Peptides against a protein of PDB entry 2Q3Z. Designs and how they scored, part 2

Target 1, 272 residues: chain A of PDB entry 2Q3Z
Amino acid sequence: YVLTQQGFIYQGSAKFIKNIPWNFGQFEDGILDICLILLDVNPKFLKNAGRDCSRRSSPVYVGRVVSGMVNCNDDQGVLLGRWDNNYGDGVSPMSWIGSVDILRRWKNHGCQRVKYGQCWVFAAVACTVLRCLGIPTRVVTNYNSAHDQNSNLLIEYFRNEFGEIQGDKSEMIWNFHCWVESWMTRPDLQPGYEGWQALDPTPQEKSEGTYCCGPVPVRAIKEGDLSTKYDAPFVFAEVNADVVDWIQQDDGSVHKSINRSLIVGLKISTKS
Target 2, 254 residues: chain A of PDB entry 2Q3Z as posed
Amino acid sequence: YVLTQQGFIYQGSAKFIKNIPWNFGQFQDGILDICLILLDVNPKFLKNAGRDCSRRSSPVYVGRVGSGMVNCNDDQGVLLGRWDNNYGDGVSPMSWIGSVDILRRWKNHGCQRVKYGQCWVFAAVACTVLRCLGIPTRVVTNYNSAHDSNLLIEYFRNSEMIWNFHCWVESWMTRPDLQPGYEGWQALDPTPQEKSEGTYCCGPVPVRAIKEGDLSTKYDAPFVFAEVNADVVDWIQKSINRSLIVGLKISTKS

## One batch from the design tools (peptide; made by RFdiffusion4, then SolubleMPNN)

Design b1_p8_1_s4 (from b1_p8_1, 4 letters changed)
Fold by OpenDDE base, seed 4:
Structure b1_p8_1_s4 (fold): chain B 272 residues (1-272), chain A 8 residues (1-8)
Amino acid sequence: as target 1 above (272 residues)
Amino acid sequence: SLQRPVSS
């Protein structure tokens, strides 16, 4: 989880699982230096360098910073996400074969955001950075991954009397989503939450004002302890959200129905 | 493969 530089990232769908090879390249020339630059341009460092540096001994702190800095939202972060299939002014997310080129492009262009990434690209780059910084990290893929936008642990669809979704659906389920899990102690939590911590660098929801997510103990998610920092409800929803249909009838009545055809969550952790 | 919303 620190030493391996090459691995696989799982993609596709729950019914048709695919994978791609990925070169994490954490030991390639200059990559550690780029990771240190990433830390030195983070908003917390720019605000108070001394305080930021004093906290870098904490993998909890560093993990959260990296989660935020891998995406370019809110800061000088690495990657710009795009999901509309229009990638002509950059690099298609599917073109990347490793983290090294992305990080080098970012640094070589004055920490200008790299176009473009999707979830596995964000996760893979985060994995590289965290491994560079000595934090054991693995990429995780979750199939039928929910994006809960209002923190109610539900994915809600609004439908007409014919069952057709009305307007642009805001909440949704991804065919797959990737994030990372990092191994660390949690001295900031009650005993028992050491171990794998989920971190999600894909800009989905803001956490304390910044597009970042985690770390949150995998154990907390499994046990449904949504009070644990950071971002337990959001991560929990990614793997456990229920799907609800709100069906508007012709007479104006609304029927609430649990959608059992959409089962959220099928998480696969990588071994390398 | 690209991420896509699942059909509902």
Scores: peptide ipSAE 0.543, ipTM 0.950, DockQ to the pose 0.591
Fold by OpenDDE base, seed 3:
Structure b1_p8_1_s4 (fold): chain B 272 residues (1-272), chain A 8 residues (1-8)
Amino acid sequence: as target 1 above (272 residues)
Amino acid sequence: SLQRPVSS
């Protein structure tokens, strides 16, 4: 989780699981230095360097900073996400084979955002950075991963009387989504929440005004403790959201239907 | 593989 530089990231779908090899490369020349630059350009450092530095001994604090800085939203972060299959002005997310090239490109271009990433790219880069900083970290893949946009633990579809989805889908389920889990103590929480903590660097929802997510104890998610910081409801929904269809009838009435054919969540953790 | 929405 710290020493392994090469591993696999799971992709595909729940029924057709795939994987790709990935070079995390946390010990390659200059990578640690780039990780330190990442910390030194984060908004909290720029606002108050002394306060930021004083908190870097906390993996909780550092993990949250890294989840925000791996994406370029809101800051001078590493990666720009794109999901519309138009990557001609950059690098296709599928082209990356490791974190090192991404981090080097970012640094060498004056901390300019690298185009482009999707979930596994964000997760992999975060994994590299966290490992560099001595935090045991693994990439996690969740199949049929929900993106809850209104914090109600539901994925909601609006349908006509024929069952056809109306309008643009706002909330959705990814075929797969990747994030990271990091091992740390949680002195900021009640006893028992030490261990694996979920962190999601893919810009999906804002947390305290910034596109970041976690850390949240995996145990809290498993036990349904949604009061646990950070971002427990969102992460819970990724793996446990129920799907609801709101069906508008011809007479204008609306019928709520539980969609039992869409099962959210199938999480795969790796040892490497 | 690319991420994509699950068809509903």
Scores: peptide ipSAE 0.554, ipTM 0.951, DockQ to the pose 0.583
Fold by OpenDDE base, seed 2:
Structure b1_p8_1_s4 (fold): chain B 272 residues (1-272), chain A 8 residues (1-8)
Amino acid sequence: as target 1 above (272 residues)
Amino acid sequence: SLQRPVSS
């Protein structure tokens, strides 16, 4: 995981799985230096350099920092996400073929956010950075990936008596979503949670005030231990949320209906 | 491929 520089990232949909080649390029010239710059411009370093540096021996700490710094939300992070198909003032997310160009652009333009990324771009850059820093990391794709906004482990749709969706859809399901899993021990948790940890650098929800996510033990998600830091409910929902329709009847009553046609979650972990 | 919301 640390040594492989080329791989594939899975995309598409659950019914039509696709993949693209990706050059992670963690050993290319200057990339490690850029990763170190990323750490040195993170808000925690700027606030207290000594404290930040003293904590960099912890992959838990570093993973969380990287999760936040790969996106440009809240900080001088690497990528600006965009999902409205208007990319004329930057680079289309689909144009990237590797992490190297993105990181070099970021650094060469004074740590100015790179336009644009979507989930796999965020994940891939995070994967590169974490590998550079010696943390075994892989990209993960989850099809029919839920974005729970209110931490109730549900995707909720509000519908009228005719089944028509009402209001702006805030909670939603992505056709696919990518994040990373990193291998680390968890001395900050009870025994048994060493191993793969989910980290999500795509800005979706704030965690402790910052657009970051994880690390959370994959085991905790699998076993339903949602009290486990960090962000277990959110990550759990990405792969396991139930879909609920709230149907308002003409008499004012509201009927709760489980939407069985929308199945959340189909996770694929890459081998490299 | 681009990320897209699944139709509800």
Scores: peptide ipSAE 0.544, ipTM 0.950, DockQ to the pose 0.578
Fold by OpenDDE base, seed 1:
Structure b1_p8_1_s4 (fold): chain B 272 residues (1-272), chain A 8 residues (1-8)
Amino acid sequence: as target 1 above (272 residues)
Amino acid sequence: SLQRPVSS
């Protein structure tokens, strides 16, 4: 989880699992230096360099910073996400074969955002950076991954009396979503939460005002302890959300129906 | 493969 430079990332769907090879390349020339630049341009460093540097010995702190800096939202981060299939002014997310080219492009263009990434690209780059910084990290894929926008642990669809979805979908389920898990102790939490921690660098929801997510103990998610920092409800929902249909009638009444045809969550952890 | 919303 720290020495392997090449691996596989799982994609596709729950019914048709696929994978791609990926070069994480954490030991390639100059990559560590780029990771250090990433830390040196993060908002916390720019606000108070001394405080930021004093906290870099904490994998909890560093993991959270990296989660925020891998995406370009809110800062001089690495990747710009795009999901509308219009990639002509950049590089298609599917074109990347490793993290090294992305990081080098980012650095060589003055820390300008790299176009474009989707979840596995964000996760893979985060994995590279965290490994460079000595934090054991793996990419995780979750099929039928929920994006809960209002922290109620539900994916909610509004439907007419004929079952047709009305309006624009705000909440949704991805065919797959990738994030990372990093191994660390959690001295900031109650005993027992050491081990794998989920971190999600794909910009989905803001955490304390920044597009970042985690670290949150995988154990806490498994046990349903949603009080644990950081972002336990959101990560829990990614793998455990229930789907609800709000069926609207002409008279304005609404019927709540549990949608059992959409099952959220099928997580696969990688070994490389 | 690209991410996409699942059918609902």
Scores: peptide ipSAE 0.548, ipTM 0.951, DockQ to the pose 0.579

Design b1_p8_2_s1 (from b1_p8_2 with S8T)
Fold by OpenDDE base, seed 3:
Order: C-alpha cells, then sequence, then structure tokens
Structure b1_p8_2_s1 (fold): chain B 272 residues (1-272), chain A 8 residues (1-8)
C-alpha cells in the first residue's frame, strides 16, 4: 500500500458503482517535503513543537493530525469542502485526477486552502500523505453512508402528518462517502485492535474540538465496541446507523417509525 | 459528486 502510486477510487451509488483513476504520487518530487510542511503547520506543532515532534513516531498520533490537516477547518489545512455545485472561484472537486497537484497548489500558495474538495478528494489526499509518511493506507468507499450529527447512532427525519419531511435535513445519508484505512498497531488500546484503522478527513463532525476523525480500529466497528478511541460511535454510524422517522400525528403526538427503505452502509476497501 | 440519498 505504501508503494502504490496509482489507484482507483470507488464512487457512484450502491446500485451503480463506478470508479475513477487517481494518482496518489507519494514518491513524486517534493511531495514528502510538502507532507512535512503539513505536519509543521498543524496546531499542535504551533502550540508546542517539541511535544508534537516527540509524538510523530506514533502512527496513531500522525494519523489523527493528518485527518485534521487535510481539511482546512480549524487550521491551515489543505482543502476546502464544497457540495453546492458552485465552484467558479476554484476547481471543481470532480476535476482532480491526483493528489500531487492539490498538495503542490497548497504549498505554492503559502499553505492557503485549495478550493475545492469532496469526500474522495479528502480521502485521496490523506492517503497520499499517510503513505508518504510510511503508513500503509487505502481509500475506502461506503455507499449509503450515514452522517450522524448528534451521536445517537440514528439518522432521524422529522415528518408531518402526511409523512412529508419538515425543515432542513440536518442528518443525512450520502450516496457514497470516502475515508481511509491505515495499518497500525494500537498500543494505546487493549490487545487485539492492531490492523486497519479508519480515519476520516472530510470535515463532518468535530472530534475533541477539531474537524478530524479516528483512528479507530476497523475491528472495533465490526464488533460494535464503541468505547474505543477515536470516534467509534461516529464511524459505526456511518456504516450501521438505523433510520428513524418522527411523524407528528393529527392529535399532536409524535410517532417513532423505523424507516426500512433506507439501508445504511456498504463498505468497499480498495486493493491498491 | 456526493449527494443525499433520496428516500424514494
Amino acid sequence: as target 1 above (272 residues)
Amino acid sequence: SSSIVDET
């Protein structure tokens, strides 16, 4: 995984899976230097350089830093996310074909955020950076991916007496969502959680005050151990959330209904 | 492009 520079990222929908080619380019000229700059501008380094540097031997620590720094939320991170189809003042997320151009643009413009990214762009850049830093990493796609905003493992819709959704959909299900899995030991956890760890660089929810996510053992998610750091409930919800409709009845009462038409989660891990 | 899944 560390040695792979070219690959594919899965997109589309559960029923219509597609992919795009992607140049990760972790060994291209100057990319390692850019990854090191990324580490050197992270908030933890700026706060205490000595402490930050002393922890860079930990892939757990580095993975979490990279997850936060790939997005520009809260820091001088790489990418600004946008989903409203208004990309005229930047580059459309759909235009990118590799991580190298993104990272070079970021560095060449004084670590100014690059416009724009969506989930697969965030994931791909994170994959490049992590591989560059020697952490085996792959991009993962999850179809019908849930975004739980209130940490209750549910996607909740509020409906009137006619079943019509009321208000803005705060919680949602993506047609697809991408993140990364990195291979590492977890000496900070109980034995048995070494292996693939999920990291999500798309700015969806804050973790300990920063838009970052993970690392969390894939095994913990599979087994439903939501006590494991980091962000197990959120990642679990992405792949396993139940969908609930809260329906207001004619008498003003609220009825809870399980939405069985929306099935969350279909995860695909890449081979390269 | 990522988007919200339709309910129907």
Scores: peptide ipSAE 0.279, ipTM 0.870, DockQ to the pose 0.171
Fold by OpenDDE base, seed 5:
Structure b1_p8_2_s1 (fold): chain B 272 residues (1-272), chain A 8 residues (1-8)
Amino acid sequence: as target 1 above (272 residues)
Amino acid sequence: SSSIVDET
């Protein structure tokens, strides 16, 4: 997980699984230096360099920093996300074949955000950085991945009596979503939560004021321990959220639709 | 690309 530089990232849909080759390239020339720059421009370092540096021996701390810094939200992070198919002023997320070019572009342009990324790009870059920093990491793909915005573990759709969706879809289910899992001990938690930790660098929700996610023990997610830091409810919802279709009548009453067509979550972890 | 699941 640390030594492999070439791998595959799974994409597509639950019904039509695809994969792309990816060059993680954590040992290519200059990549470690770029990863260190990433740490040195993070908001915590800028606020208190001594404190930040003193905590860099913690994979938990570093993982959380990397999760936040791979996206450019809130900071001088690496990638700008875009999903509207308008990529003319940058590089299409679909055109990337590895993390190295992205990281080099970021560094060479004065740590300016690289346009553009989507979930697998964010995940792949995070994977590269974490591996470069000596943290065993793998990319994970989850099909029918839920984005819960209100931490109720539900994806709720409101429809009128004709079945038409009302309002904007704030909550959504992705055909697929990618994040990373990193192997680390969790001395900050009760015993038994060492092992794989989920980290999500795609900017979806703020955690403690920053677009970052995790680390959260995979075990905690499996066992439903939603009190476990960091961001257990959000990650849990990605893989376990329930979908509720509400039908709103003219009188304002609502009832659940009897049709449940979508099951959230099918996680694939790579061994690359 | 990742996209919202289109439920019909």
Scores: peptide ipSAE 0.065, ipTM 0.792, DockQ to the pose 0.170
Fold by OpenDDE base, seed 4:
Structure b1_p8_2_s1 (fold): chain B 272 residues (1-272), chain A 8 residues (1-8)
Amino acid sequence: as target 1 above (272 residues)
Amino acid sequence: SSSIVDET
């Protein structure tokens, strides 16, 4: 989880699983230096360098910083996300074949955001950075991955009598979503939460004011301990949100539709 | 690419 430089990232859908080869390249020339630059431009360092540096011995702290810095939201982070298929002013997320080129572009352009990324790109870059910093890390793909925006553990659709989605509701289920899991102890938590920790660098929701997510113990998610920091409810929802489909009739009545065709969450953890 | 799953 630290030494492997080449691997596969799973994509597609639950019914049609795909994968792409990816070069993580954590040991390629200059990559470690770029990872250190990433730490040195993070908002916490800029605010208080001494405090930030003193905390870099903590994988929990570093993991959270990396989660935030892989995306360019709120900081001088690495990647700008885009999902609208308009990539003419940058590089299509589908074009990337490794983390090295992305990181080098970021550094070489004065830590300017790289256009563009999607979930697997964010995850892969985070994986590279964390591995560079000595944190065992793997990419995870979750099929039918929920994006809960209001922390109610529900994905709610509102439909008219014809089944048409009403409004601009942005809660969604992704065909697939990628994040990372990192191995670390959790001295900041009760005993038993050491091991794999979920971190999500894709800018989906803010955590403590910044677009970052985790670390949260995979065990906590599995056991439904939503009180565990960081961001347990959000990560839990990604893999186990309930879907509610509301049908509004002409008379204004609202009824729940029972649709079992969509099951949230099918997680695949990679070994490379 | 990642995309939204629709029930229909």
Scores: peptide ipSAE 0.161, ipTM 0.835, DockQ to the pose 0.172
Fold by OpenDDE base, seed 2:
Structure b1_p8_2_s1 (fold): chain B 272 residues (1-272), chain A 8 residues (1-8)
Amino acid sequence: as target 1 above (272 residues)
Amino acid sequence: SSSIVDET
């Protein structure tokens, strides 16, 4: 998980799984230097360089910084996300074949955000950076991945008596979503949470005011320990949210229905 | 590309 430079990223849908080849390239010339630049332009370093540097021995700290810096939200991060199919002023997210070109473009343009990324691009770049920094990391794909916006572990839709969705659909389920898992100890938690930790660099929700997510122990998610830092409720919801339809009747009554027709979560972890 | 899953 540190030495592999070429791999595959899984995409598509639960019924029609696809994959693309990806060059992570963590050992290519200059990539480590770019990763160090990424750390040196992060908001915590700019605020207090000594404190930031003193904490870089912690993979927990570094992982959280990287999850925030891979996206350009709130900082001089690497990638700008876009999903509206308007990519004419940049590079289509579907055009990337590796992390190296993205990182080099970012650095060569004075740490200006690279246009554009989607979830697998964010995850892949994060994977490269974390591997460069000596943290064992793999890309994970989750099919039918829920985006919970209010931390209630539910994806809620409001419908009229005819079943028509009312209002804007803010909460959503992705056909697939990608993030990373990194191997680390968790001295900041109770014993037993060492191992794979989920980190999500796609800018979906803010964590402590920044678009970042994790690290959270995969074990905590599996066991339903939502009190475990960081962002356990959000990550739990990605893989195990319930879908709720609220049916509003003309008489003002509201009926709740849990929809099991769409199963949230089918996680695939890469083996290399 | 990633997209929203249609429910109906």
Scores: peptide ipSAE 0.132, ipTM 0.826, DockQ to the pose 0.170

Design b1_p8_2_s2 (from b1_p8_2, 4 letters changed)
Fold by OpenDDE base, seed 4:
Structure b1_p8_2_s2 (fold): chain B 272 residues (1-272), chain A 8 residues (1-8)
Amino acid sequence: as target 1 above (272 residues)
Amino acid sequence: SSDIVNQV
């Protein structure tokens, strides 16, 4: 979880699981230095360097900073996400084969955002950075991964009488989604929440005003403890959300139906 | 394989 530089990232769908090879490259020349630059350009350092540095002994703090800094939202972070298949002004997310080139490009261009990433790219870069900083980390893939936008633990579809989805389809389920899990103690929590912590660097929702997510104990998600910081409801929903159809009839009546054909969540954690 | 919405 710290020493392995090459591995696989799982992709595809629940029915058709795929994988790609990935070079994390945490020990390649200059990568640690780039990770330190990443810390030194984070908003908390820029606001109060002394306070930020004093907190870098905490993997909880560092993990949360890295989650925010791997995406370029709200800061000088590493990657710009894009999902519309228009990648001509950058690099297609599907073309990356490792974290090293991404990090080097970011640093070499004055910490300008690298175009482009999607979830597995964000996760892989975060994994590299966290491993560089001595935090045991693995990439996780979740199939049928929910993106809950309103914190109600539901994915809601609005449908007409013909079952056609109406509106902007803002709430969604990814065929797959990737994030990372990092091993750390949680002295900021009640006893028993040490171990794997979920962190999600893909800019999906804001946490305390910043596009970051976690760390949240995997145990808390497993046990349904949604009060546990950070971002337990969001991460819980990724793997456990229920799908609801709101069906409007011609007479204006609305029928609520639980969509049991969509089962959210099939999580696979990796060892390398 | 790009990330896309899985809709029912």
Scores: peptide ipSAE 0.160, ipTM 0.839, DockQ to the pose 0.182
Fold by OpenDDE base, seed 2:
Formats: structure tokens, sequence, C-alpha cells
Structure b1_p8_2_s2 (fold): chain B 272 residues (1-272), chain A 8 residues (1-8)
């Protein structure tokens, strides 16, 4: 979780699990320096350097900062997300093979956002940074599906007969989603919430005004304690929501997509 | 593969 530099990221679907090799490369030359620069350009440092530095001993604080800084939303963060298949002015998210090249590009271009990332890219870069900073971290993949009776929440989306999603695409529904879990104590919470904490660097929703997510105890999510900081309701939905796929026909009829009888909520963590 | 619904 700290020492492993090469690993795999899981993708695809619950029925057809895929993986890609990934070079996290937290010990490669210059990567630690880049991670420190990432901290030194974060909005909290720019606002009050002394206060920010004094809080860097807290993995809770650092984790939250990294979650926000891996995406370029709201700050000089690392990656710009894009999901519309128009990647000609950058690098396709599917072409990355490791975090090192991304971080080096970011640094070498004056901390300009790198084009482009999607969830596994965000997660992988966050994993690299957190490991580099001494926080045990793993990438997590969760697969969504329909027709799982064990789901705690329902998320419904509609598509036409051509498979095109209807409505606001900002709802951020995925076939799979990746985030990270980091090991830390939680002195800011009641006893018992030490251990794995979920962090999501993919820009989806704002938390306290910034596109960041977590840390939230995995235990709290499992136990349904949604009052715990940070962002427990959001992470709970990411893990436990059953995504129901509805096909709307031209006649206005709505049918559940039969093609998505898959294992729902399958969570896979990297063993690195 | 894309993480968006129905994208591979």
Amino acid sequence: as target 1 above (272 residues)
Amino acid sequence: SSDIVNQV
C-alpha cells in the first residue's frame, strides 16, 4: 500500500471484469518533489501557508487536500476530467499507463491541468500522491448494475432506444467507478472509525465548496452512519446505489434494460 | 474504457 509501485486497476463491468497495468511510481525520481509542490499550490496553502503546513501531519487533512488537488476544478490541480470522447487536444484517458507521466507533465507545464482523466486516472494519481506522502492507499473499483435486490438505494436513469442517456448528464452515473481508500486514524471522530477511509478525487459534487470527497470511514458507510464527516451520504450512494437503467421507447413506454442483470455493488480493491 | 454508462 506504500511500497508497491506497479499494480492493476480494475475496469469493465461486473460480468466482464477487466484490468489495466498501472505504474504508480511513487518512488521514481522527482515524484516526491512533485507531490510536495501539489501541497504547496493548494488553495489552503495560498491562503495561509503556516496554517496549512501545521496541519500536514494529519492524514485526514492531507487526504482531503489531495482529493481536491488531483482534479483541476477550483484550483491548480492535476487533471481535467472529460467524458465526451473528444480527446484530440490532449491525451485520451484510456491511453495512460501510469501516474508518473501525468504528474511530470503537470509539473513541467507550470502546474497546468493535464488533459484528460476519468475516474480510474483520478484515483490512480491520488493513490500515487498519497502513497508518496506516506499514507497507505489502494484503488477501489465499484461496479454498478440493475436488478439487484440487495441494493440500499435506487438511482434511475433513462435512455432512448439508441442507448443515448436522456436528461442531465451531470448526474454522473457510471458502469464502474474508481476511488481510493486510505488507512488512517480518525481522532476527529468518535472511537472506532480508524482504518480504511474512502476518498474520491473525481470531480462530481462539491464538498464544503470544493470538488473533493472524504475522507469517510469505510466502517461508517458499512454501518449506515451517514452523519460522519466527510461526505458520508455521497459515498454511501456510490457504494450501495442500485442503478436502474430504463429504456424509453418512442411511444413513451419505459422498460427496464434486460441487458444489465449483473452483479451489483461488486467492490474490488487493489492488493498493492 | 470509459466509466460513463454504456461506454466501453
Scores: peptide ipSAE 0.037, ipTM 0.754, DockQ to the pose 0.244
Fold by OpenDDE base, seed 5:
Parts: sequence; C-alpha cells; structure tokens
Structure b1_p8_2_s2 (fold): chain B 272 residues (1-272), chain A 8 residues (1-8)
Amino acid sequence: as target 1 above (272 residues)
Amino acid sequence: SSDIVNQV
C-alpha cells in the first residue's frame, strides 16, 4: 500500500465493471517534493505555519489536508473537477494514466489547478500523495454511489404525474465513485476505530467550510456510528442511502414510486 | 464520460 507504484482503478457500473491501469508513481523523481509543496500551500499553513507543521505528524490531520488540497476548491489545490464532457481547454479526465504527470503539471505551473479531474483522478492523486507521505493508502470504488446533500440518507427524485423530474436535481447517484482509504490510528476517537479510514478528495460537500471529506473510520461506517468524525453521515450515505422516487399529483399529494430498483452501494477495495 | 447515472 506504500511501495506499489502501479495499480488499477475500478470503473464502469455495477453490471459492467471495468478497470484502468494507473501509475501512482509515489517514488518517481521530485514527487515527494511536490507533495511537500502541497502541504506548504494549504490554507492552514498559510494561516499559521507553525501550527500546521506541528500537526503534520498526525496522519489524521495530514489526511484531511490532502483531501482538501487534491481538489482546487477553496485553495491552491491540484485538480479542477469537470463532468460536462467539455474538456477542450484542458486534459480530459479519461486521458490520464497516472498521478505523476498531474502533480508535475501542477507544480511546474506555479500550483495552478490542473484541468481536469473526476472522482478516480482525485482519488488516485490523493493516493499518490498519501503514499508519498508514508500513509498506507488504497483507491476504493463504490458503484451506485450516492451524493447526499442534506444529510437525510435519502436520494430523492420528485416527478410529476407524467414521470418528469421536477426542479433542480441536486442529489445524484453516480454509476461509480472513487475515494481512498488510509490506514491510521485514531487517537482522537474512542478505542477501536484504528485501521482503514475513508477520505474523499472529490469536491462534493463542504466539511468545516472546506471541500474535503474524512478521515472517518470504515468501521464506523459499517456499524452506522454517524457521530464519528469526520463526515460519517456523508460517507455513510454514499454507500447506504436509499433512493426514493416521489410522484406529486395535481392535488399536491406525494406518493412513492414502487418501480424503483436502484440499489446503492457496491464497494471494491484494491489490494494495491 | 460523466460518473452520473443518467436517467433515460
């Protein structure tokens, strides 16, 4: 989880699982230096360098910083996300074959955000950075992954009598979503939550004002302990949220559709 | 392509 530089990232759908090869390249020339630059440009360092540096011995702290800095939201982070298939002014997320080129581009252009990333790109770069920093990390793919924006553990669709979606569809289900899991102790939590921790660098929701997610113990998610920091409800919803289709009638009544068959969650953790 | 499950 630290030494392996080549791996695979799972993609596709639950019914049609595929993978791509990925060069994490954490030991390639200059990559560690770039990871250190990433830490040195994070908002917490800029606010108080001494405090930030004093906390870098904590993989919990570092993991959270990396989660925030892999995306360029709110900071000088690495990647700009884009999902609309308009990538002409950058590099298509689908064209990347490794983290090294992304990190080098970021650094070589004065820490300007790299265009573009999607979930597996964010996850892969985070994996590289965390491995560089000595934190055992793997990329995880979850099929039919929910994006819950209101913490109700539901993905709700509102339709009219004709089945047409009404209003803005803010919450969504991804055919797949990628994040990382890192191995660390959790001295900041009650005993028993050491081990794999979920971190999600894809900018989806703000956590304490920053687009970051985790670390949260995988155990907490499995056990449904939603009080566990960080961001347990969000991560829990990614793998456990229910999908509800609502049909609103002319009289204002709302009824659940009985034809919904989408099941949220099928997680694959890589061995490298 | 997008990661979104497209409803058709």
Scores: peptide ipSAE 0.036, ipTM 0.742, DockQ to the pose 0.176
Fold by OpenDDE base, seed 1:
Structure b1_p8_2_s2 (fold): chain B 272 residues (1-272), chain A 8 residues (1-8)
Amino acid sequence: as target 1 above (272 residues)
Amino acid sequence: SSDIVNQV
């Protein structure tokens, strides 16, 4: 979880699991320096350097900072996400083979956002950074992963009488989604929540005003403790949200479909 | 190999 520099990232679908090789390279030359630069350009450091530095001994604090800084939303973070298959002005997310090139590009271009990333790229870079900083971390893949935007633990689809999806698809289910889990104690929580903590660097929802997510104890998610810091409801929804398929009639009435169901969640860690 | 929205 700390020493391995090469590994695999799981992709594909629940029915057809795939993997790609990935070079995390946390011990390659210059990577630690780049990770330190990442910390030194984070908004909390820029706001109050002394306070930020005093908190860097906390893996909880650092994990949350890294989850925000791996994406370029709201800050001078590393990666710009893109999902529309228009990658001609950058590098296709599918072309990356490791975190090292991404981090070096970011640093060498004055901390300019690297184009482009998707979930596994975000997760992999976060994994590299966290490992580099001495935090045991693994990449996690969840198949049929939900993105809940309204915190109701439901993914709702509306269809007309012909089965066509109506309205916007703001709430979505990914065929797969990747994030990271980091091992740490949680002195800020009640006893028993030490261990694996979920962190999601893919910009999906804002947490306390920043596109970041976690850390939240995997145990809390498993036990349904949604009051737990940070972002327990969102992470819970990623793996446990119910899917509701609505049928809208011409008169505006809406009924739940009994003919369609979708199962959310099948989590696979790079290491069991 | 890419993320696909609303597709399993």
Scores: peptide ipSAE 0.036, ipTM 0.746, DockQ to the pose 0.226

